# Ledger of designs, part 216: peptides against a protein of PDB entry 5Z08

Target 1, 168 residues: chain A of PDB entry 5Z08
Amino acid sequence: RQKDEWAKKTSSLMKQLDWFIGEHLGAMLAAEELGGPVVGELMEIDPDDLSAGFNAHGKLKKATSQPDLDRRQRRIDDIWGPQDEQGQAHKRKRGADEALAASAEMRDLIEQLMNKLVEAGGDNSATYVEIPRESAAARFLVRSKVAMFHPNDARRLRLVDFGRDLDD
Target 2, 222 residues: chain B of PDB entry 5Z08
Amino acid sequence: GLPRLIDAIEEASKIPAKRRQTPIKPTIEKLTTHLYTHGASPDSLLRLADLLTLRNHLDQASLAAITRNLYPSSTVSDEVVLRFIGALGHGQLKPTLALQALFLRWLVMVYHLLENPGVLGQVYGVLFDLLDTAAIRPQLCHLLALVTRRKHVRPFRIQAILTLSRQTGGDPNLTGLLRVFKNYYPEIIVGDATKGRASAFKHPDPQWRQHLDEIQQRRSEA

## One batch from the design tools (peptide; made by RFdiffusion4, then SolubleMPNN)

Design b2_p22_1_s3 (from b2_p22_1, 6 letters changed)
Fold by OpenDDE base, seed 3:
Structure b2_p22_1_s3 (fold): chain B 168 residues (1-168), chain C 222 residues (1-222), chain A 22 residues (1-22)
Amino acid sequence: as target 1 above (168 residues)
Amino acid sequence: as target 2 above (222 residues)
Amino acid sequence: SPLTFRQLIEEISVGRRKLAEL
């Protein structure tokens, strides 16, 4: 009985997370990777709150390399610039594809992080997931104080153990 | 600079308005303009927190104006948080309940900038015990909704909210907090406590959020 | 619904841990 209740609850919450990632977070992460605004730490899950909460005017950190700035600016101009109907359709499709990719990456990363935390059995050294790159997803999790990088290795990410604070 | 403005206000705060040699209002306006433009450093935030929370001769309008412009330029320390928490409740030495509501609103809006969000969890009981204070309840419920973790959701607190919800005729903020508790204990029946709409605890001021983000971004570029 | 992304992750993480312990 208790296991079934926890399973149902956890499944329901996971569906809400998946919905949130797919409907809201993925597009924002894709925008960040494309040189859009940085997603804030406190994402209220209410769709109405998410639409209001993102600063559209977040100055992109000028990546120090001039070529990446031009590519990001072109991508921003490509996303927001006046385009013909065909160009807008292609951009919308590309944006949708990037949002889907970002959503999938975030979901997979969260799943790996959660699984490693459970598998580690309290060994903090075993909780790290190796990430191939510093993605917008990884950065968002760290900003949100949901995950932490390894102090000596930015390729290793772990979920914050929210459960240990329960027994203290 | 900001430190000199704070110095002038600190000195003026020690003196009753009728005994001041110079009007403080122009200095308050300079301070609020500076805060709006640049935000407050951690050191300045601490000094301003003391000005806002300690009994002094500053008028309520000035205190409210400072609070509304209290943009952190960086992080918010535990010490700053504790000053505001310590200012909550009833007492002759406490700020007005209206000002306390502004402090709680501020804490909600800067929650993501706390150096240690756990500090609010440590004072959870203090915050929770103030839920009977109607004047601060909306902002207090919002803050508690952010702070609440499983360790805080205890049977006695569930019962306390349920009781208070009945006594208040179904305050939507209490119903909102009960929904947060229900995330940890699904067996909590929210509907029996209130026929009313629950608060969604939306961000209190989207424009303030946007402006804070702009100030914070300048720090990340420095 | 959970108010914050962090709370959602926390709740799911705790739920998964509890499911593993049961």
Scores: peptide ipSAE 0.378, ipTM 0.608, DockQ to the pose 0.310
Fold by OpenDDE base, seed 4:
Structure b2_p22_1_s3 (fold): chain B 168 residues (1-168), chain C 222 residues (1-222), chain A 22 residues (1-22)
Amino acid sequence: as target 1 above (168 residues)
Amino acid sequence: as target 2 above (222 residues)
Amino acid sequence: SPLTFRQLIEEISVGRRKLAEL
């Protein structure tokens, strides 16, 4: 009974996560990979600060000059701008394809991270997933404080162990 | 080193400012500089938590300065967390509400460094019952937003936050917390209770985060 | 929001652990 309840709950939450990744996060991650704003710092950035944009390290760039704002807005508009001409359709299709790719990468990475955490049985050394690249997905997981890089190896990522808290 | 600075401040904290033979400000400045550069070890962090949360003769500016520079060099223990939680609320022996707001802000900023984030979930009721305190509500809502799990989202708490939201004219932080509740119970209507924009619970201090990350990285290289 | 995402990951992670323990 308890197992079934946990299974149902976890499955339901996973569906919600998949929805969130597919509907919202994938597009934002794709935008980051394309040199758009860094995902997750958006929570830290006032919509007005979104205009200031993010550096390559995922840090809020101080809005130095209005022109850089316009360039970023142009890139966002180039990715998300209104439907007019054939060139925008190709950009949108590319953006959609990149969003799907980013969504798939994020889903796969989360699944690997969660599986490794369970398999490790409390051994933190065994919880690391090898990542082929520092993707927007990996960076987002770290920024969102759900994952951590290995201290000595940025190719190794682990899920933060949230589970120690619920058994008491 | 940091322990010696803490020793000096602990001793000074026992004495009223007017009776101190030496100004404490230079020692506080040395402490805050050290904390800014190196962070606080778990042991030092506990001692500093006691200095911040226990009634002593340190001035509010010094306490605030320590809190603003309270970078953990490693993890934050449950004991440290519980010191700060125990310091919350109303009472003559408790820190000022302004300082409590800084503690809550600190807990938000170091939440990812907690040895056991669930410790905050265990004291969820204590935190939730303080939502009526306007002075700490912004940071408290932010912390609760991080801590909230399905087990905490109960009908009585939903009703309590809705009632408080109406009483406050739709505090955006309460609306933000209610949105977190809505993630667990989609049937919760946020809009009718709140004429205002919900808080997004942004990181309180991006510069502080960056500096914390730098301190944490140095530990990994050592 | 990143907060909602984090909460989902945490809850799912806990759920998976509980399922492995049962």
Scores: peptide ipSAE 0.388, ipTM 0.619, DockQ to the pose 0.304; fails the geometry check
Fold by OpenDDE base, seed 2:
Structure b2_p22_1_s3 (fold): chain B 168 residues (1-168), chain C 222 residues (1-222), chain A 22 residues (1-22)
Amino acid sequence: as target 1 above (168 residues)
Amino acid sequence: as target 2 above (222 residues)
Amino acid sequence: SPLTFRQLIEEISVGRRKLAEL
C-alpha cells in the first residue's frame, strides 16, 4: 500500500518534470547551446519575465503577453534566424529539432543521475555520471543547485543527495 | 593568517570600545580583506558565526562588514547554520533586525554549500513564525522558498500566509511563498489573497555569487 | 521556475530512494 502510494506520487511528479522539460526548458537549453542567454540567470526571473524573452543583448524585454512555445521559438529565430522567410521556416524547424534534442539530453542526464544515486547506496564516490561534454543541460543542473561536478574532474557529475533532508 | 586575525578580534570583542588600547577597525579591515581574497574554512566560519551572533562589544558596522564578506571556502556545517538561526527574532540578547536580515541573505546565497540542507527543514517552524516581522520578511520568504518541502505545507500555514498577505495588502514576498506552496497543493487560490505581483526570489547579489564561485573553484584545484 | 524544477528533482529523487528501500 505505501509502496503503491509512493510509486503513484513519484510517477506523477516525473510526468510534471517531463512536461516542464519538453514545454519550457528544452527551448531555453537549445538557445544557450546556440550561444543564446544563460538559462540559470534567466530562471531566477519570474515565469512572466521568462515569457517576455530577451533582446539581442541578452536583456529582458518588457513583459508582453505570455508567449506560447511558438512565441519562444519565434524569439530564438528572431535572435539567430536569417531575415528571409524561407530561412525563418528552416530555422523554426531547426530550432524545434534542437529543442527536442536538448529536452532528450536533459531527460537522459537526469535519469542517469537519479539511477546512480539510488545504486550507490550512500557511497558518494559511486554517484558520479560521466558526461561526454559540459552541455547546457549539465551547466543548468549545476546552476540550479541540483547537481555538482567532481572537484577534480569536470567530466564527472553527481546529483545532490536530498534524501538525508526528508527522513529527519 | 586568518586564525590570528580572529583571535585578535575575539579578544577585542570582550572589551568595550572606550577601554581598548588599540582601534579594532584596522584589524576588521584586514579580516574582511582576507575573507574576500581566500574565504573562510569551516573552523573559521564557526568562530566567525559566534562573533556575529553572540552579544559582544563589536560595533554594528564591523559585524555587517564581516557578514558581507563571509565567503565560505568549503562547505557550511549544521552548527554554523544553527548559530545564525538561533540569532533570529526579538530579544535583548539577539542581534539587531538589520543584522538578522543580512544573516538570512547570507543563508540564501550559501544554501547550495550546506553540508545538510535538511537542517533548515528541521527548524522550518521557527523560521515560519517570524514572517510577521516586516524587517526580515523579504529575506525570510526567499529562504523559506528554498527550504519548503511537501511536509512543511500544512493547512494552518497556508491559512497563516493568506491572512498575513491580506493584512499586509499583498506583500510580493508572501505571494511568492504562496506560489511555492501551490506547487505542492494546486488547489491553493493565490488570487483571492493578493492583487499584487509575486516576488521571483532572484539572487540577492550576482557579484557576490560570482566571487563565491571563484573562491570555490580555487578549492577544487588545491 | 528554477525553484520549482529543483523541488521536483528533489521530491522525485527522495521518492525513488524510498521505493528502493521498500
Scores: peptide ipSAE 0.385, ipTM 0.612, DockQ to the pose 0.293
Fold by OpenDDE base, seed 5:
Structure b2_p22_1_s3 (fold): chain B 168 residues (1-168), chain C 222 residues (1-222), chain A 22 residues (1-22)
Amino acid sequence: as target 1 above (168 residues)
Amino acid sequence: as target 2 above (222 residues)
Amino acid sequence: SPLTFRQLIEEISVGRRKLAEL
């Protein structure tokens, strides 16, 4: 009975997490990977705000005409900028594909981190997941204080152990 | 150094502005410049927290300027946190509500540097009881959103938020906090009041965050 | 929100631990 209740609750929360990642976080992570704003600063990226692009400081560019679109802004504009209808459709599709990829990376990373934490049985040395690169997903987890890098190796990431804080 | 600047301001804070031999503004500007460049050590943070939270003769603009530049160079102790929490609410000895809002904003921005985040959980009730204070509610809801754990989500608090949300016409910050509560209790019917836009509790100042990160990085390299 | 995200991760992590202990 108690196990079934925990299973149901955890499953329900996981579905909510998956929804949040897919509907909100993936697009923001994709934008960050493309040189857009850091996830957590602009939670409400209005699609219209994405179209306006961001300056080198991650601020919404006002629609000022200055042509020196920094290479990062060109990448964002190449993904989100007003091109011809066909180009916009292809850019929207590419942006959607990047958002899906970022969502998948985040889901996989979270799953690995959670599994390692459970498997480690309290051994902090065994809780680390090896990450192939410092992704926007990994950085977001660290900024969100749900994960920590190994002090000596930024390729090793662990989930913060929240379980100890509940019993104290 | 920073301790000497704090000493000068502490002494000046005991004297009404009209009776000071020297203007304090240049010293405040030196302090804020130093804080912006180097941040504040834990010891300096405690002293500055006392200057900010205790009744003294410093002007509101100076107090606000110090608060806006209160970059920790290290961690934030429980004692520092408790000074700011103790300064919240109504009373003749309390800081202005505008300054309290800045303190809450600061606590949100430095939450990740707390030595013990659990200290805020221990004072959760004190924070929660201040939700009726409109002037600090936005930052208070954001802080509570960070602090809230399952142990804090009680039926009486759920009902209190729902009641206050109705009374305020659906304050988006209260709706945001209620969404946090709903993560722990999915059965919370966030009724018609949630047809309103919930606050996303975004970081209050991205530039301040970036500058804080730069100060913190310099410490890790030292 | 990042906050909602953190809370979800915390609760899921705690839930998974409890499920492993049962």
Scores: peptide ipSAE 0.387, ipTM 0.620, DockQ to the pose 0.301

Design b2_p22_1_s4 (from b2_p22_1, 6 letters changed)
Fold by OpenDDE base, seed 1:
Structure b2_p22_1_s4 (fold): chain B 168 residues (1-168), chain C 222 residues (1-222), chain A 22 residues (1-22)
Amino acid sequence: as target 1 above (168 residues)
Amino acid sequence: as target 2 above (222 residues)
Amino acid sequence: MPLSFRQLIEEISIGRRKLAKL
C-alpha cells in the first residue's frame, strides 16, 4: 500500500517534470545552446501550468501545441531571427528541432543523475554521472542548485543529495 | 611649438636609448607640459598616436606620460581612433598590455570628442574578442558599455559574456556589460551568480575630465 | 503550492530513494 502510493506520487511528479521540460525548459535550453539569452533565476513552475499538462486521469494530455513554447520560441526568433520571412521560418523550424533535442538531453541527464543517486546507496563518491560536454542542461541543473560538478572534474556531475534526512 | 617637440621625439624614437647622444626625458617633459597646457591638435594627435602605437625605442614611462597628457584641443579623428584600436591585443609588435589599458582608458575619456563615434561600432567585434585578456578587461568593458548598440547585442556575444563571466568567477566589469546588454534585451536573465556587484562604469579620472573641459573651452573662445 | 523546478527534482529524488528502500 505505502509503496504503491509513493510509486503513484513519484510517477505523477515525473510526468509533471517531463511536461515542463518539453513545454517550457527545452526551448530555453536550446536558446542557450544557440548562444541566446540565458535564464539565470530559478524557474517557478506554476502548479496550474503543470496540471494543465495533465488530463483528469493524470495522463499527459497530448501536447496541445501549447502556444507558449511556440510563443517563446517565436519571441526568440523574432528577436534574433533574420529580418526576412523565409529566414525566420527556417530558424523557427531549426529552433523547434533544437528544443526537442535539448528536452531529450535534459530528460536523459536527470534520469541518469537520479539513477546514480539511488544506486550509490549513500556513497557520495558513486553518485557522479560522466557528461560528454558542459551542456546548457548541465549548467541549468547546477544554477538551479539541484546538481553539482565534481570539484576536480568538470565532466562529472552529481545530483544534490536531498535524501540525507531519509537515512536518519 | 608642439610640432617641433614631436619631431625631436620621433627622431629619438628611431635610436636605442643607449645610443642616444642626448637624453630624451627633458624633451618628453616639455611635450607633456605643452600637452597639459594647450592640448593636441588633430594633426598632432595623429603623430602622437603613431609614436604611442608603433614599435619604437621609447621607454614605457615616456609612452605612459604622453598618454596621460594626451588632451585633445579639438576633435578626435577616426584615424587616431583606429591607430589605438590597431594597437590592441597580443603580439611582439603590439604595445604592452599596461599601455593598451591606458589607450582604452583614454578612448573612454575622449569618447564625447570623437568626430564619428560610429567608428568604434564598426570595430566592435575586434574589441569584444579581447574580453578574455584580463589586463585590459576593465577598460575594455567600459568602452564597450559606451559603444554598444542594439545591433551589437547578438546571441553569440551574450553567450560569450556569460561563459567568460562563469570562468572568471563573475567579473564585475562583465556583469556591468551584461547589464548594458539587458537594457536592449530585458529578457536576458542575469542569474543570481551575476547578482554580484556590477561596475557602474564611472568616469575613470574626474580631474582629467575637468582639465579637458578647460582646454576645450579655450578653443571655443579663440 | 507552486513547485519550483528544484522542488520537483527534490521530491522525485526522495520518492525514488524511498521506493528503492521499500
Scores: peptide ipSAE 0.515, ipTM 0.408, DockQ to the pose 0.220
Fold by OpenDDE base, seed 5:
Order: C-alpha cells, then structure tokens, then sequence
Structure b2_p22_1_s4 (fold): chain B 168 residues (1-168), chain C 222 residues (1-222), chain A 22 residues (1-22)
C-alpha cells in the first residue's frame, strides 16, 4: 500500500516534470545552446548586457553593439515568435528539433542523476554522473541548485541530496 | 467626523451582531457616505485597514462596502499596504477570499498614491506565492504586473507561471503576467504561452478612478 | 501549489529513494 502510494505520487510528479521539460524547459535550453538567453543567468544580466549575447559557456559575451540584440531577439523570434511568413517554418522546425533535443538531454541527465543518487546508498563519491560537455541542461540544474559539479572536475555532476533528513 | 464613525464601528466590531444594542448598518452607511465624499486620511486608512483585515464581528457586506468606498484623500502608507498584504492567503484568521480580491483590486486602483511603491516589491514573493489561489488570481496578476521589476523576474518564477498556466488551461491573467516578464527579458522563451489570450490589465473601475481623482484634486486645492 | 522545478526534482528524488528502500 505505501509503496503503491509512493509509486503513484512519484509517477505523477515525473509526468509533470516531463511535461515541463518538453513544453517549456527544452525550448529555453535550446535557445541557450543557440546563444540565446541563459535560463536563470538572464535574470542577473542587465538588458544592456543581453545585447552582448551569450558565449558557449552561457556567460554574457562582451557587449557587442545593439545590432546583436536585434539579431538574437530576431533569432529567438524566428524560432519561437508568432507564425508570420512562410520562411519562418524552416527556422521553427529547426527550433523545434533543437527544443526536442534539449528536452531529451535534460530528461536523460535528470534520470542519470537520480539513478546514481539511489544507487550510491549514501556514498557521495558514487553519486557523480559524467557529462560529455557542459550543456545548457547541466548548467540549468546547477543554477537551480538541484545539482552540483565536482569541485575538481567540471565533467562530474551530482544531484543534491535532498533526503539526508529522511534517515533521521 | 470620520474618526468618531470609526470609533463607533471599532466598538461595534468587538460585539457579535446579535448582542449589539444598536444596529451598525446606519453607522456603516454614514461611514461609506463620508468616505465617498471626502476620502480617508492616512490615519483613518490605517484604522480602516485594521477593521477590514483583522478578525472581528463585522459582516462581509459591511466590510465590502467600506472597501469599495476606501478612497484615500492623500497618500497610502507602507503600514496600510502591509495590513492588506498580511491579510492575504488561507487561514482561519484571514479575511474571506472575496474580500481579499477587493483588497487587491483596491491596491491596484491606489497604486499611484503609495508613499513607497517599493514596499510591494519587497513583498513580491508573498504575492507571487498566492497565484495558485484562483479566487484572487485576476487581481493578484494585475497587481504583480504593476509591481514587477527586473529583479523579480526569476527563472523559478517564470517556471512557476508556466506550470500554473498549464494547470489553469492558460489563464489570461497568467499569460498577461508572463508578457510583463517578457518585457523585462524579451528573450524569455515562453513558447506558445504568450500566443494565447492575455489580460490587458485595464483599470478595474474607471468611475472609481474618476471619483478618486476628484477627491485627490480637492486636497491639492486646500 | 505548483511545485517549482527544484521542488519537483526534490520530491521525485525523495520518492525514488523511498521506493528503493521499500
């Protein structure tokens, strides 16, 4: 009975997470990977700094001139903006494909992180997932304070242990 | 004068309606008439805010009538604002959600008279966390639309609105608030959430606004 | 309350750990 209740609750929450990733987060992550806004870091970036675009590390590129804001905004609008003209269909398709890819990457990364935390049985050294690159997904998890990089190895990511209080 | 009317209502509010020697309704009508004609001073507003927000024996119709006539003759202090904000949410000691919606509507309508508009920005989190309360959401979104600054637009809040927007079937007020967020961060990719119908957050009561302007103008001429 | 992304991850993580112990 308790196991079934926990299973139902957890499954319901996973469905909500999957929906959130697919419908919203994937698009934002894809935009970040395309040099769009960093989900979360944008919030500390001055609008004037947004003009600079984002480097591959999600850091603000040096403020290039206002034209890059328009290009970036246009790129975002081209990917996610309202359906105006026919030529936006290909850009939308690419944006949709990138959003799907980012969603898949995020889902996979979360799944790995959660599985490693369960498998580790309290051993913090065994909780790390090796990531092939610093992705928008990985950065988002760290910014969201749900994951942490290994202090000496940025290729190792672990889920924050939220359950230390469960054994007391 | 207004202070004496408030005194009488404060005393009556301590006593259950069935145990009152005199009906309070005539005094409420005198109060609302006075408020409509002259507005409320900052001191009177504070006292009225306490009457409206603290649990007492006043009936909901009387509380609603006072709130609908709560014209400031001057500015609105932080203390008055915080009384109304503190009255929001769920709890046995909280006002009804219907009355809370009237308080939020009032705050929207008097926002330009706040001594310190920044006070609402300081309690932004408290307001934002109430967005799941359907009964107050329309007025809450409108108030948040006025209060929102760049510093309040946080990833977790964007995500929370997006999640809530789905759960509500795309509430136009939430879509409107997302558009406000997007004004500070045009690059917020909200997908199709911004393509839906959004509230324009128009003034809730143009007639109330006009009457407020008349009361405020008399103060500037005195 | 709609759970934040963080809260979703936390609750799911807790749920999975509870399920593994049961």
Amino acid sequence: as target 1 above (168 residues)
Amino acid sequence: as target 2 above (222 residues)
Amino acid sequence: MPLSFRQLIEEISIGRRKLAKL
Scores: peptide ipSAE 0.521, ipTM 0.488, DockQ to the pose 0.253
Fold by OpenDDE base, seed 2:
Structure b2_p22_1_s4 (fold): chain B 168 residues (1-168), chain C 222 residues (1-222), chain A 22 residues (1-22)
Amino acid sequence: as target 1 above (168 residues)
Amino acid sequence: as target 2 above (222 residues)
Amino acid sequence: MPLSFRQLIEEISIGRRKLAKL
């Protein structure tokens, strides 16, 4: 009985989380990965300023001539810039695909983090997930104070132990 | 005229009250009377914004009196707005939190007269990060309720308001701001924090509004 | 109760740990 109640509660909460990731978070994470503003910090930038590109800190890069910045900036301009109706439809589709990909990445990362925390059985050293890159998803979890990087290795991420006694 | 009154106050503001040859209070009263009767032009408004926001030797009562009579006769420039925004927060060089609350209240009351209301959207994060400051939170939430657009409603900010709402026992101004956020994203999971009373963000001073409208009408007839 | 993102993660994490102990 108690196990079934906890299972139902946890499943219901997971559905709410999945909905939030899919409907809200995925598009914003996709924008950040494409060089858009950091979720929560840089939405002070005028959409017109989005055309100048973002640095690793999400600040507008002044148009410096470096070609690799031009590709991310072109992607931002290709996602957010005023292009023709056909270009806008392709941009919307690409933006939707990137939002779906970002949503899937966030769901997978959360699942790994939660599973590692359960498997560790109280050993904090065993709770780390190895991440291939510092993704927008990983950064968001850290900014939200739900995850922490390993102090000496930014490729290792763990879920915060919220310290609630499970016996209460 | 108003420029000469501002000149006299600017010069007096450089000198400590105990070292002034003449009391400044009569000049402040003439200024506030002039502002109440005619309002402030854009140029005068900028000079007054500097007097209000920069550290000087003017007393808090005089600064508050000027702010309460700061009727724009015309529009409010981005530069004037940014002076008031730059004066917000904690710091030894910042105005008092009481005066900052008056500035935020003023920005709410003149929001419809901004030359570019988008300027407040550009400094949205600066405003949002001050929500933990209880002394200015009511006016800050009201201003944010006016300024908020879909681009500002981010998961981090939703979470921050929800967290702060719990920490404050459900501040009705934060609940009001969350309702504004929910207008852009109806699916925002507003926990028990929004079961409480929300602020309706009514106009802070209906008499001030009416008097502003009278000053603005005289400009349209001139 | 509708939970914030952080609260959702917290409550789900607690729920999963509790389910593993039951």
Scores: peptide ipSAE 0.515, ipTM 0.529, DockQ to the pose 0.289
Fold by OpenDDE base, seed 4:
Structure b2_p22_1_s4 (fold): chain B 168 residues (1-168), chain C 222 residues (1-222), chain A 22 residues (1-22)
Amino acid sequence: as target 1 above (168 residues)
Amino acid sequence: as target 2 above (222 residues)
Amino acid sequence: MPLSFRQLIEEISIGRRKLAKL
């Protein structure tokens, strides 16, 4: 019973995270990689906006591109984009592709980080994931204070242990 | 006059201190006194920039004393600026980092007298790439804060500052520079690594500024 | 209350660790 409740809760939160990564964070990470502004730490996620991302069947609704994301993307394009319309169109397409790539990378990285933390059983040395590059995803996790690099090896990233003693 | 003093110092700079027949210190003192009283013309500035930036046998104290009294009586040419910029960085033939810090400080203090402030913008990359050098970072950040324009604010530079800020434990000068970047792009969210006290980039030496203003005023009255 | 990205990661991480112990 308790395990099922935790499983449901964790699964629900993971869906919210996946939505946030795909619909919001991916574009921002792509913007950073494409030479857009660096987004800092704490994006507040409205849970209602996260929940609205899912239909009654738990499938991702086509989130109407939040006007704010489109506005931000447009502003990024206006600031960092080529001045020509063709260059902007190419940049938008590239930005979309990079947003998908960044989203996938972020999801994979988070999954690896979380799995390593579970597998380590309290051994901090075993919690490190090897990262092939310092991606926007990795940097975002570090900026968000959810991950940290190994002190001696920037290719090794671990999830921050948020120190809640899981009271047995 | 100033040219004769520079001539004497140039000649002395070619000779190791141990082989000089006459102490250079009295000539340096005369030079610095003259500079303090009258400033340096554009031509004299160029010659002094060469003495300061090129490898010679002048001692560090003398070079520092000249730099501290390097008041322009007029404008500062691009050539003079580029001599100082060329002297920055690591290398056996380059001035010491302590002198480089003084040069950067000088450039900050005379920035308003540059014939073409845009010249520093053209060498922005050279300046920016030196931010990892702790000894010159405070003055370098201050100069970059003056020089930075929208075209210089690029994501790779933002990321470089953020990375370096983390590595340095949040150097307030880097935070200050990042604030300047944010002025051009408000969308730059400076993370908590930069919640530290940002440098305000105050004038490095108010007394030096006042004295410079006095020297510059005499030019306008003549 | 809006969950921050950090809070999401934290809660998921805690949840996964809890599930592994159960």
Scores: peptide ipSAE 0.519, ipTM 0.414, DockQ to the pose 0.222

